# Designs tried in a protein design run: peptides against a protein of PDB entry 3OAK. Part 12

Target 1, 145 residues: chain A of PDB entry 3OAK
Amino acid sequence: DDLEQYLDEKILRLKDEMNIAAQLDIDTLNKRIETGDTSLIAMQKVKLLPKVVSVLSKANLADTILDNNLLQSVRIWLEPLPDGSLPSFEIQKSLFAALNDLPVKTEHLKESGLGRVVIFYTKSKRVEAQLARLAEKLIAEWTRP

## One batch from the design tools (peptide; aimed at target 1 L81 P82 I119 F120)

Design b1_p13_4_s4 (made by RFdiffusion4, then SolubleMPNN; from b1_p13_4, 5 letters changed)
Fold by OpenDDE base, seed 1:
Structure b1_p13_4_s4 (fold): chain B 145 residues (1-145), chain A 13 residues (1-13)
Amino acid sequence: as target 1 above (145 residues)
Amino acid sequence: DPWFLDEPEVKPL
């Protein structure tokens, strides 16, 4: 199936791009901590965010997104940074909103680790209240019978 | 990532 192959390649390419962006930001922040150079700014995830949101919003990509474990890369983007801080407010907001419309099942949460991370966001005092509420909404939907 | 390993898996109610 030519269409399925095309969609798989599209998602796998984005997954790779997301992982690279995350690693580059980690490297930048580690160097910032080591050198004290406050001019070093991690911006790779923010730059790629519009593309990520665009893909996650496409209904015709839902199965491909879930089957290829793109949610693992979403989880990676939500993990704390080297200095213990969380990703930008905009990244959190955009990803939580996009996740709300995906037909995420238990198996996808297990293979990606996303469920554990989102639970963290419901409990953390460092998370903005409105984003904690979005995380709670996701957990409620994922745990419905 | 060890930081969230203590959080439980999401299970249907």
Scores: peptide ipSAE 0.261, ipTM 0.825, DockQ to the pose 0.137
OpenDDE base, seeds 2, 3, 4, 5: peptide ipSAE 0.041, 0.242, 0.046, 0.038; ipTM 0.679, 0.814, 0.689, 0.680

Design b1_p13_5 (made by RFdiffusion4)
Pose (drawn by RFdiffusion4):
Structure b1_p13_5 (pose): chain A 145 residues (1-145), chain P 13 residues (1-13)
Amino acid sequence: as target 1 above (145 residues)
Amino acid sequence: SYVFDESPYPNSS
């Protein structure tokens, strides 16, 4: 029905917006490298983050989020950038806190590649200790026999 | 159960 299509469209629009924001930040960081212009900063993901947190925090949107592979975009947002730098602390914390609340299943991890990037957050030296503990906790919730 | 790929994770391009 219309309501279900409306919710799918809402999540699909957010998925595309998140992907555009990640790609624009990557372009900015490549541009920052090719040209050593130190004033260049990547803020598109930070600008869109409140909208992403608002959607991820709604329990009645969990099915729609999971069914439409929005977690693929979340993985993109957590990936290290071309120079090896991580996204801002606010993005990391907001995304991990939202994942703690979502009923993520193996199929979602498979389609999104989210598990691979969370493992990266347990090894990275640039990740704050509290977020590493959150990542380890999530890996544990997802590697149950 | 989900099996993690613990290989080095790449930088985004």

Design b1_p13_5_s1 (made by RFdiffusion4, then SolubleMPNN; from b1_p13_5, 6 letters changed)
Fold by OpenDDE base, seed 4:
Structure b1_p13_5_s1 (fold): chain B 145 residues (1-145), chain A 13 residues (1-13)
Amino acid sequence: as target 1 above (145 residues)
Amino acid sequence: MYVLDESPVPRAQ
């Protein structure tokens, strides 16, 4: 119906915005590496984060989020950056928290690749213990028999 | 039960 279409378009727009933000940050960091200009700071994802969190927190959007594979963009946001660094603490924390409230199913994990990335966060020495625990909680939920 | 892919996540290029 009209509402469903509206919500789909809303989520797809956000998905696109997220992907653009991720790419812009990648470009910024690649340029930083190539030029040595340490004044270059990747901030596009951080700027968009409040909007992402707002959307992910809305229960009425859960089905739309999952059906449109927004989790693929969440996965992209969680991947390591060109300089080997990880997304900001706030990005990790906010996304892990939001994921806890989504009814993520096997099919969503497969189509997004999110599971593998979250496993990475349970193993990485670069991840704060607090966030590793959040990642572990997600894995426990997703691997329930 | 879903088996998660535990392969390493590569650094973005």
Scores: peptide ipSAE 0.053, ipTM 0.722, DockQ to the pose 0.830
OpenDDE base, seeds 1, 2, 3, 5: peptide ipSAE 0.031, 0.031, 0.033, 0.031; ipTM 0.651, 0.653, 0.629, 0.651

Design b1_p13_5_s2 (made by RFdiffusion4, then SolubleMPNN; from b1_p13_5, 6 letters changed)
Fold by OpenDDE base, seed 3:
Structure b1_p13_5_s2 (fold): chain B 145 residues (1-145), chain A 13 residues (1-13)
Amino acid sequence: as target 1 above (145 residues)
Amino acid sequence: MYVLDESPVPKAQ
């Protein structure tokens, strides 16, 4: 119906925006490494984060989010960057919090690869303790019998 | 119960 189509288009547009933001940040950091220009700062994901959080927090969008594999873009945002660094503290915190309120199922984890990335955050010594705990909470929920 | 892949996560390219 019209509402379903509208919601699908909304999520797919955001998914595209997220993927573009991630690629732009990767390009920025690759250029930084290649040129040594330390004035180059990756900020595209941070700029888009409020919109992402807003969408992820809406209960009426949950099915659309999961059905359209928006979690793949969330996974991409959480992956290590070309210079080996991790996404900003704010990105990690906001995404982990948002994921906690989504009815994520096994099929969504397989389709997105999100579970593997979140496990990484439970093991990394570079991750802040409070964020590691959030990641552990997610893993516990997703692996419950 | 879902068994997750715990292999290392590749860096973004």
Scores: peptide ipSAE 0.037, ipTM 0.679, DockQ to the pose 0.871
OpenDDE base, seeds 1, 2, 4, 5: peptide ipSAE 0.028, 0.031, 0.032, 0.030; ipTM 0.639, 0.620, 0.631, 0.653; seed 2 fails the geometry check

Design b1_p13_5_s3 (made by RFdiffusion4, then SolubleMPNN; from b1_p13_5, 6 letters changed)
Fold by OpenDDE base, seed 2:
Structure b1_p13_5_s3 (fold): chain B 145 residues (1-145), chain A 13 residues (1-13)
Amino acid sequence: as target 1 above (145 residues)
Amino acid sequence: MYVLDESPVPRAT
């Protein structure tokens, strides 16, 4: 199926872009720590965020997103950064919102590691209350009998 | 520094 192949390639390209953005931000923050240059700002994920949200919001891409384990890249984007900080408020909020509309199943959580990361957001005292609530909502949905 | 929680992956009942 030409359409299926096209969609697979589209998602795999985005997955690669997300991973690259994450690594570039990690490199930037490591350099910031090393040099003390406070002008170094990690912005690659933020720049790519609109595209990520756009893709995650497309109902016709849901199966392709889940089948290609794009959630692994979402997990990577949510992990703590080298300086100990968490990704920006907007990244957290946007991703949690997008995840809420995806038909995520147990197998997707297992292969992506996303579940453990979201649990972290429910437990951290440093996470904004409204984001913790969003994370809690996801956990509740994913553990629904 | 924030430490990622390593709790078990949530699963549907």
Scores: peptide ipSAE 0.033, ipTM 0.667, DockQ to the pose 0.109
OpenDDE base, seeds 1, 3, 4, 5: peptide ipSAE 0.032, 0.032, 0.032, 0.031; ipTM 0.663, 0.643, 0.639, 0.664; seed 1 fails the geometry check

Design b1_p13_5_s4 (made by RFdiffusion4, then SolubleMPNN; from b1_p13_5, 7 letters changed)
Fold by OpenDDE base, seed 1:
Structure b1_p13_5_s4 (fold): chain B 145 residues (1-145), chain A 13 residues (1-13)
Amino acid sequence: as target 1 above (145 residues)
Amino acid sequence: MYELDESPVPRAQ
């Protein structure tokens, strides 16, 4: 119906915006590596983060978020950057918190690749301890009998 | 129970 279509379009637009933000940050960092210009800073994901968190926190959007594989874009945002660095502390913290409240199922983990990325955060020595604990909590919930 | 893939995460390029 009209509401379902509206919600689908809303999520798909955000998904596109997230993917664009991620690519722009990758382009910025690749240019920094190529030119040596250390003044180039990747900020597109950080700028969009409040909107992402707002959408992920809305209970009425949960089904639409999961059905449209928005979690694939969340996974992309969590992946390592070209220089080997990780997304900002705030991005990690905000996304892990938001994921904790979503009814994520096995099929969503498979189609998004999110499970593999979150496992990375539980094992990496570069991740802050408190964020590793949040990632561990998610894995525990997703793998419970 | 979901068995998670623990293989390395691909680096963005």
Scores: peptide ipSAE 0.051, ipTM 0.713, DockQ to the pose 0.827
OpenDDE base, seeds 2, 3, 4, 5: peptide ipSAE 0.032, 0.032, 0.034, 0.037; ipTM 0.631, 0.663, 0.677, 0.672; seeds 2, 4 fail the geometry check

Design b1_p13_6 (made by RFdiffusion4)
Pose (drawn by RFdiffusion4):
Structure b1_p13_6 (pose): chain A 145 residues (1-145), chain P 13 residues (1-13)
Amino acid sequence: as target 1 above (145 residues)
Amino acid sequence: SSSDEIMDEEIAK
C-alpha cells in the first residue's frame, strides 16, 4: 500500500543522499591531496548526520531500514577515507549507537559488508577506546554460534 | 579501492 511505499521511498532517498554525501567528502579529500590546499575539509556527511540519526533511531523504521540495505550506506560512512583518516568521532559514535539498537541479522551483514568495516574499528589505532569497545561488542553480538 | 586496501592491510595485523 501507499504507506509501505512511502516508507521504502523515505529510506531509499536517504540511502542515495548518504551516498552522495560520502562521495562528495571523498572527492574533497582527493582534491585536498592532488592539490595540497589545507583549507579543504569534508563536512557533507557531518551535515547530513542528524537526518541519518533520526531515521536510524526509529524502531518502527527498523524493517524498512534493514530490507532496503541502508546499512550499506552506513558501512560507507564508517570506511576509512583515501588518506587513511577516519570519519569524525560524532559520526562513528552516532552510527555505532544506532547499530546497537537495530536487530541486524547475518543476511543484512552479508548484503551491506558492515561486518568487515566494524572489524577494522577493532584494529585501528586511530579509534577511541570506547568506540573500539562498542565495535568489539557488536562483533560479539554478530559472531554467535 | 583505497579504503579496501587500507582495511585489508590493517585487519591482516

Design b1_p13_6_s1 (made by RFdiffusion4, then SolubleMPNN; from b1_p13_6, 7 letters changed)
Fold by OpenDDE base, seed 3:
Structure b1_p13_6_s1 (fold): chain B 145 residues (1-145), chain A 13 residues (1-13)
Amino acid sequence: as target 1 above (145 residues)
Amino acid sequence: SISEEIMEKVLAE
């Protein structure tokens, strides 16, 4: 199936791009801490966010997204940074919104590690109240009998 | 994992 192969390759490319963006931001922040250069700002994830949101919002890509474990990269983007800070408010908001529309199953949570990170967002005092509520909603949906 | 350790530290604040 040519279409299926095309979609798999598309998602896998995005997954790589997301992972690279996350690592580059980590590298930037680590260098900022080491050098004290406050002009160093992590912007790679923010720059790629529109593309990520676009892909996650397409219903016809849902199965491809889940089958290729793109949620692992979503988890990586949501993880706290080396200095303990969280990704930007916009990244959190956009990803939680996108996750709410995906048919995420237990198997996807296990293979991606996403569940643990979202639970963290329900507990952390660094998270905005509205986003903590979104995280709680997701957890409630994913833990339904 | 490193991320898990960071999360635990942040939650302990």
Scores: peptide ipSAE 0.406, ipTM 0.899, DockQ to the pose 0.441
OpenDDE base, seeds 1, 2, 4, 5: peptide ipSAE 0.384, 0.397, 0.395, 0.391; ipTM 0.894, 0.898, 0.897, 0.896

Design b1_p13_6_s2 (made by RFdiffusion4, then SolubleMPNN; from b1_p13_6, 8 letters changed)
Fold by OpenDDE base, seed 3:
Structure b1_p13_6_s2 (fold): chain B 145 residues (1-145), chain A 13 residues (1-13)
Amino acid sequence: as target 1 above (145 residues)
Amino acid sequence: SISEEIIEKVISE
């Protein structure tokens, strides 16, 4: 119906925006490495984060979010960057919080690759302790029999 | 996925 189509389009637009933001940040960091220009700062994901959090927090969008594999873009945002660094603390915290309220199923984890990345956050020494605990909580919830 | 390789690299640190 009209509402379903509207919601799908909304989520797909956000998905595109997220993917673009991630790529732009990668491009910025790669250029920083290549040129040594330390004034180059990756900020595209941070700029878009409020919009992402707003959408992820809406209960009426949960099915649309999961059906359109928006979690793939969430996974992309959480992946380590080319230099091995992690996305900002705020991005990690906000996304983990949002994920905690979504009815994520095994099929969504497989489709998005999110499970493997969150497991990474339970193991990496670069992750803040509080965020590692949040990651562990998510893994425990997703692996319940 | 950007790289399982990068993930494994960071984990091994």
Scores: peptide ipSAE 0.048, ipTM 0.727, DockQ to the pose 0.429
OpenDDE base, seeds 1, 2, 4, 5: peptide ipSAE 0.041, 0.047, 0.043, 0.042; ipTM 0.701, 0.723, 0.714, 0.714

Design b1_p13_6_s3 (made by RFdiffusion4, then SolubleMPNN; from b1_p13_6, 7 letters changed)
Fold by OpenDDE base, seed 2:
Structure b1_p13_6_s3 (fold): chain B 145 residues (1-145), chain A 13 residues (1-13)
Amino acid sequence: as target 1 above (145 residues)
Amino acid sequence: SISEKIIEEVIAE
């Protein structure tokens, strides 16, 4: 199916873009740590966030998103950074909101590693209370019999 | 990785 192939390619391109953005931010922060240059700011994920949110919000892309393991890239975006900090509040909030609307199944959690990272957000003292509650909601939903 | 170590430490608490 031409449409299915088009959608697959679209999602796979986004995965690549997300992974590149994550790595560039890691590189920036590592350089910041190395040089002490506080003017170095990791902004690649933030720049790409609107596109990610746009894609994740489209109901017609849900199956393609899940089938192509885009959640792996979402997990990567949520992981702690080299300096121990977390992704921006807006990234966390936007991704948790998007995840809440996806029909995520156990198999998707396993292949992406997302479940473990979201559990981290329920326990981390660095997470804002509002976002911890969102993470708890997701875990409760995903572990529901 | 650093991220995995941080996650592991927090989850273990």
Scores: peptide ipSAE 0.449, ipTM 0.921, DockQ to the pose 0.879
OpenDDE base, seeds 1, 3, 4, 5: peptide ipSAE 0.440, 0.441, 0.441, 0.436; ipTM 0.918, 0.919, 0.919, 0.917

Design b1_p13_6_s4 (made by RFdiffusion4, then SolubleMPNN; from b1_p13_6, 6 letters changed)
Fold by OpenDDE base, seed 1:
Structure b1_p13_6_s4 (fold): chain B 145 residues (1-145), chain A 13 residues (1-13)
Amino acid sequence: as target 1 above (145 residues)
Amino acid sequence: SVSEKIIEEELAK
């Protein structure tokens, strides 16, 4: 119906915005690495984060979020950056928290690749202990019978 | 990609 169509478009727009933000940050960091210009700071994801969190927190959007594979963009946001670093602490924390409230199923994990990345966060020494625990909580929830 | 390599390396441990 009209509402469903509206919600689909809303989520798809956000998905696109997230992907663009991620790519812009990647480009910025690649240029930073190449030029050594430490004034180049990747800020696009951080700027968009409040909007992402807001959307992910809305129960009425859960089905739309999952059906449109927004989790793929979430996965992209969580991936290691060109310099080997991870996204900001705030991004990790906010996304892990938001993911806890979504009814994520196995099919969503597979189509988004999110499961694999979150497992990475449970293992990597680059991850703060607090966030590793959040990742572990997600994995535990997703693997429950 | 760099990202994929990092993830793969960690998961392989």
Scores: peptide ipSAE 0.448, ipTM 0.920, DockQ to the pose 0.882
OpenDDE base, seeds 2, 3, 4, 5: peptide ipSAE 0.434, 0.438, 0.442, 0.437; ipTM 0.918, 0.919, 0.920, 0.919

Design b1_p13_7 (made by RFdiffusion4)
Pose (drawn by RFdiffusion4):
Structure b1_p13_7 (pose): chain A 145 residues (1-145), chain P 13 residues (1-13)
Amino acid sequence: as target 1 above (145 residues)
Amino acid sequence: EEEIAEEILEEAH
């Protein structure tokens, strides 16, 4: 019905917006490298983050989020950038807190590649200790026999 | 896990 299509469209629009924001930040960081212009900063993901947090925090949107592979975009947002730098602390914390609340299943991890990037957060030296503990906790919730 | 972390960094390049 219309309501279900409306919700799918809402999540699909957010997925595309998140991908555009990640790609624009990547372009900015490549541009920052090719040209050593130190004033260049990547802020598109930070600007969109409140909208992403608002959608991820709604329990009644969990099915729509999971069914439409929005977690693929979340993985893209957590990936290290071309120079090896991580996204801002606010993005990391907001995304991990939201994942703690979502009923993520193996099929979602498979389609999104989210599990691979979370393991990276347990090994990275640039990740704050509290977020590493959250990442380890999530790996544990997902590697149950 | 280290291998996966290295693969992630490689893909970021």

Design b1_p13_7_s1 (made by RFdiffusion4, then SolubleMPNN; from b1_p13_7, 6 letters changed)
Fold by OpenDDE base, seed 1:
Structure b1_p13_7_s1 (fold): chain B 145 residues (1-145), chain A 13 residues (1-13)
Amino acid sequence: as target 1 above (145 residues)
Amino acid sequence: MDKIAEEILERSK
């Protein structure tokens, strides 16, 4: 119906915006590596983060979020950057918190690749202890009997 | 990494 279509379009637009933001940040960092210009800062994901968190927190969007594989874009945002660094502390913290409130199922983890990335965060020595604990909490919830 | 991830996801079913 009209509402379902509206919600689908809203989520798909956000998905596109997230993917674009990720690519722009990658481009910025690649240029920084190529030119040595340390003034180049990747800011696109951070700028969009409040909107992402707002959408992920809305209970009425949960089914639409999961059905349209928005979690794939969440996974992309969590992946290491070209210089080997991780996304900002705030991005990690905000996304892990938001994921705790979603009814994520195994099929969603597989189709998005999110499961593999979150497991990475439980094992990486580069991740802050606080965030590693949040990642572990997610894995525990997703694998509970 | 992929093997471990797959094992965890299978257990979550």
Scores: peptide ipSAE 0.039, ipTM 0.688, DockQ to the pose 0.065
OpenDDE base, seeds 2, 3, 4, 5: peptide ipSAE 0.036, 0.034, 0.036, 0.038; ipTM 0.683, 0.678, 0.689, 0.685

Design b1_p13_7_s2 (made by RFdiffusion4, then SolubleMPNN; from b1_p13_7, 6 letters changed)
Fold by OpenDDE base, seed 4:
Structure b1_p13_7_s2 (fold): chain B 145 residues (1-145), chain A 13 residues (1-13)
Amino acid sequence: as target 1 above (145 residues)
Amino acid sequence: SDEIAKEILERSK
């Protein structure tokens, strides 16, 4: 199916872009730590966030998103950064919101590792209460009988 | 399996 192939390629491209953005931010922060250059700011994920949110919000892309394990890249974006900080508030908020609307199944959680990361957000003292509640909502949905 | 994944999630809570 031409449309399916097109959508697969679209999602896979985004997946690559997300992974690159994450790595660039990691590199930036590692360099910041190493050099002490406080002018170095990790902004790649933030710059790409609108595109990610746009894709995640499209119901017609849900199957493609899940089938191509885009959630792995979402997980990567949510992981702690080299300086011990978490991704920006907006990244967390936007991703948690988007995840609420996706028909995530246990198989997707397993292949992406997203479940464990979201659980982290329910427990971490570094997470804003508002976002912890969003994470808790996701976990509740994913673990319901 | 999906059940294993779910179990891991619940165990991790």
Scores: peptide ipSAE 0.053, ipTM 0.706, DockQ to the pose 0.063
OpenDDE base, seeds 1, 2, 3, 5: peptide ipSAE 0.050, 0.051, 0.041, 0.046; ipTM 0.707, 0.706, 0.725, 0.701

Design b1_p13_7_s3 (made by RFdiffusion4, then SolubleMPNN; from b1_p13_7, 7 letters changed)
Fold by OpenDDE base, seed 1:
Structure b1_p13_7_s3 (fold): chain B 145 residues (1-145), chain A 13 residues (1-13)
Amino acid sequence: as target 1 above (145 residues)
Amino acid sequence: MDKIAEEILAKSK
């Protein structure tokens, strides 16, 4: 199936781009810590965010997204940074919103590690209240009998 | 936290 192959390749390319963006931001912040240069700002994930949101919002890509474990890259984007900070407010908000519309199953949460990270957001005192509520909504949906 | 995580993972196929 040519279409299926095309969609797989599209998602896998995005997955790679997301992982690269995450690593570049980590490298930037590690350098910031090492040199003390506070002018160094990690912006790679933020720059790629519109593309990520666009893909996650497409219903015809849902199966491909889940089958290729794109949620692993989503999890990576949500993890704390080297300086202990969390990803930007916009990244959190956009990803939680997008996840709400995906037919995520427990098997996807297990293979991606996303479940554990989202639980963290429900408990962390550093997370904005509105985002904690979004995380709680996701957890409630995923743990529904 | 661990209990919630276990609930999520225990439901996996």
Scores: peptide ipSAE 0.053, ipTM 0.703, DockQ to the pose 0.125
OpenDDE base, seeds 2, 3, 4, 5: peptide ipSAE 0.035, 0.046, 0.037, 0.042; ipTM 0.670, 0.695, 0.671, 0.688

Design b1_p13_7_s4 (made by RFdiffusion4, then SolubleMPNN; from b1_p13_7 with E1M H13K)
Fold by OpenDDE base, seed 4:
Structure b1_p13_7_s4 (fold): chain B 145 residues (1-145), chain A 13 residues (1-13)
Amino acid sequence: as target 1 above (145 residues)
Amino acid sequence: MEEIAEEILEEAK
């Protein structure tokens, strides 16, 4: 199916872009730590966030998103950074919001590792209460009978 | 944390 192939390629491209953005931010922060250059700011994920949110919000892409394990890249974006900090508030909020609208199943959680990361957000003292609640909501939805 | 995650995922099945 031409449409399916097109959508797969679209999602896989985004997945690559997300992974690159994450790595670039990691590199930036590692360099910041090593050099002490406080002018180095990790902005790649933030720059790409609108595109990510746009894709995640499209109902017609849900199957493609899940089938191509885009959630792995979402997980990567949510992981702690080299300096121990978490991704920006907006990244967390936007991703948690988007995840609420996806028909995420157990298999997707396992293959992406997203479940473990979201659980982290329910427990970490570094997470804002508002976002912890969003994470808790996700866990509740994913574990509903 | 990983153990908890696995438990939750198993419960979700």
Scores: peptide ipSAE 0.040, ipTM 0.709, DockQ to the pose 0.066
OpenDDE base, seeds 1, 2, 3, 5: peptide ipSAE 0.041, 0.039, 0.038, 0.039; ipTM 0.707, 0.684, 0.682, 0.703; seed 1 fails the geometry check

Design b1_p13_8 (made by RFdiffusion4)
Pose (drawn by RFdiffusion4):
Structure b1_p13_8 (pose): chain A 145 residues (1-145), chain P 13 residues (1-13)
Amino acid sequence: as target 1 above (145 residues)
Amino acid sequence: SYVFDWSDYPNSS
């Protein structure tokens, strides 16, 4: 019905917006490298983050989020950038807190590649200790026999 | 159960 299509569209629009924001930040960081212009900063993901957090925090949107592979975009947002730098602390924390609340299943991890990037957060030296503990906790919730 | 890939994770391009 219309309501279900409306919710799918809402999540699909957010997925595309998140992808555009991540790609624009990557372009900015490549541009920052090719040209050593130190004033260049990547802020599109940070600008969109409140909208992403608002959607991820709604329990009645969990099915729509999971069914439409929005977690793929979340994985893109957590990936290290071309120079090896991580996204801002606010992005990391907001996204991991939201994942703690979502009923993520193996099929979602498979389609999103989210598990691979969370493992990266347990190894990275640039990740704050509290977020590493959150990442390890999530890996544990997802590697149950 | 989900099986994790523990190989090196790449930088985005």

Design b1_p13_8_s1 (made by RFdiffusion4, then SolubleMPNN; from b1_p13_8, 8 letters changed)
Fold by OpenDDE base, seed 5:
Structure b1_p13_8_s1 (fold): chain B 145 residues (1-145), chain A 13 residues (1-13)
Amino acid sequence: as target 1 above (145 residues)
Amino acid sequence: MYVPDESEVPKAE
């Protein structure tokens, strides 16, 4: 119906915005590597983060979020950056917290690739301990029989 | 349930 269509469009727009933000940050960091200009700072994801968190926290959007594979964009945001660094602490923390409240199922993990990335966070020595624990909690829930 | 495949996980540093 009209509401469902509205919600789909809302989530798809956010998905697009997230993907653009990620690419812009990647471009910025690649340019930083190429030029050595340390004044180049990737901030697009951080700027958009509050909106992402707001949407992910809405229970009435859960089905729309999952059906439209917004988790693919979440996965993209969590992937290591061109310079080998990880997304900001705040991005990791906020996304892991938001994911914990979503009814994520196996099919969503497969179509988004989110599962393998979160597992990475459970294994990486570069991840803060508290965030590794959040990642472990997610994996435990997703692998629960 | 989700079954992770370690071969698909990025190498941890």
Scores: peptide ipSAE 0.143, ipTM 0.776, DockQ to the pose 0.343
OpenDDE base, seeds 1, 2, 3, 4: peptide ipSAE 0.138, 0.139, 0.142, 0.136; ipTM 0.779, 0.776, 0.781, 0.776; seed 1 fails the geometry check

Design b1_p13_8_s2 (made by RFdiffusion4, then SolubleMPNN; from b1_p13_8, 8 letters changed)
Fold by OpenDDE base, seed 4:
Structure b1_p13_8_s2 (fold): chain B 145 residues (1-145), chain A 13 residues (1-13)
Amino acid sequence: as target 1 above (145 residues)
Amino acid sequence: MYVLDESEVPRAQ
């Protein structure tokens, strides 16, 4: 199926871009820590966020997103950074919102590690209350009997 | 860097 292949490639390219963005931000922050250069700012994820949100919001891409484990990259984007900080408020908010509309199943949580990360957000004191609530909502949905 | 086990899933209610 040509369309299926096209969509797979689209998602896989985004997945790669997301992973690269995450690594570049990690590298930036590590360099910031190592050199003390406070002018170094991690911006790669923020720059790519609109594209990520756009893709995650497409209902017709849901199966492709889940089948290609894009959620692994979402998980990576949500992980704490080298300096112990969390990704920006906007990244958290946008991703949690997008995740809320995806038909995420247990198998997707297992293969992505997303569940554990989101649980972290329900427990972390560094997370804004409104985002913690969004994380809790996701966990509640994913753990429904 | 924070390391997570990718196999971990939230416990069911």
Scores: peptide ipSAE 0.048, ipTM 0.703, DockQ to the pose 0.086
OpenDDE base, seeds 1, 2, 3, 5: peptide ipSAE 0.043, 0.043, 0.041, 0.043; ipTM 0.714, 0.716, 0.704, 0.706

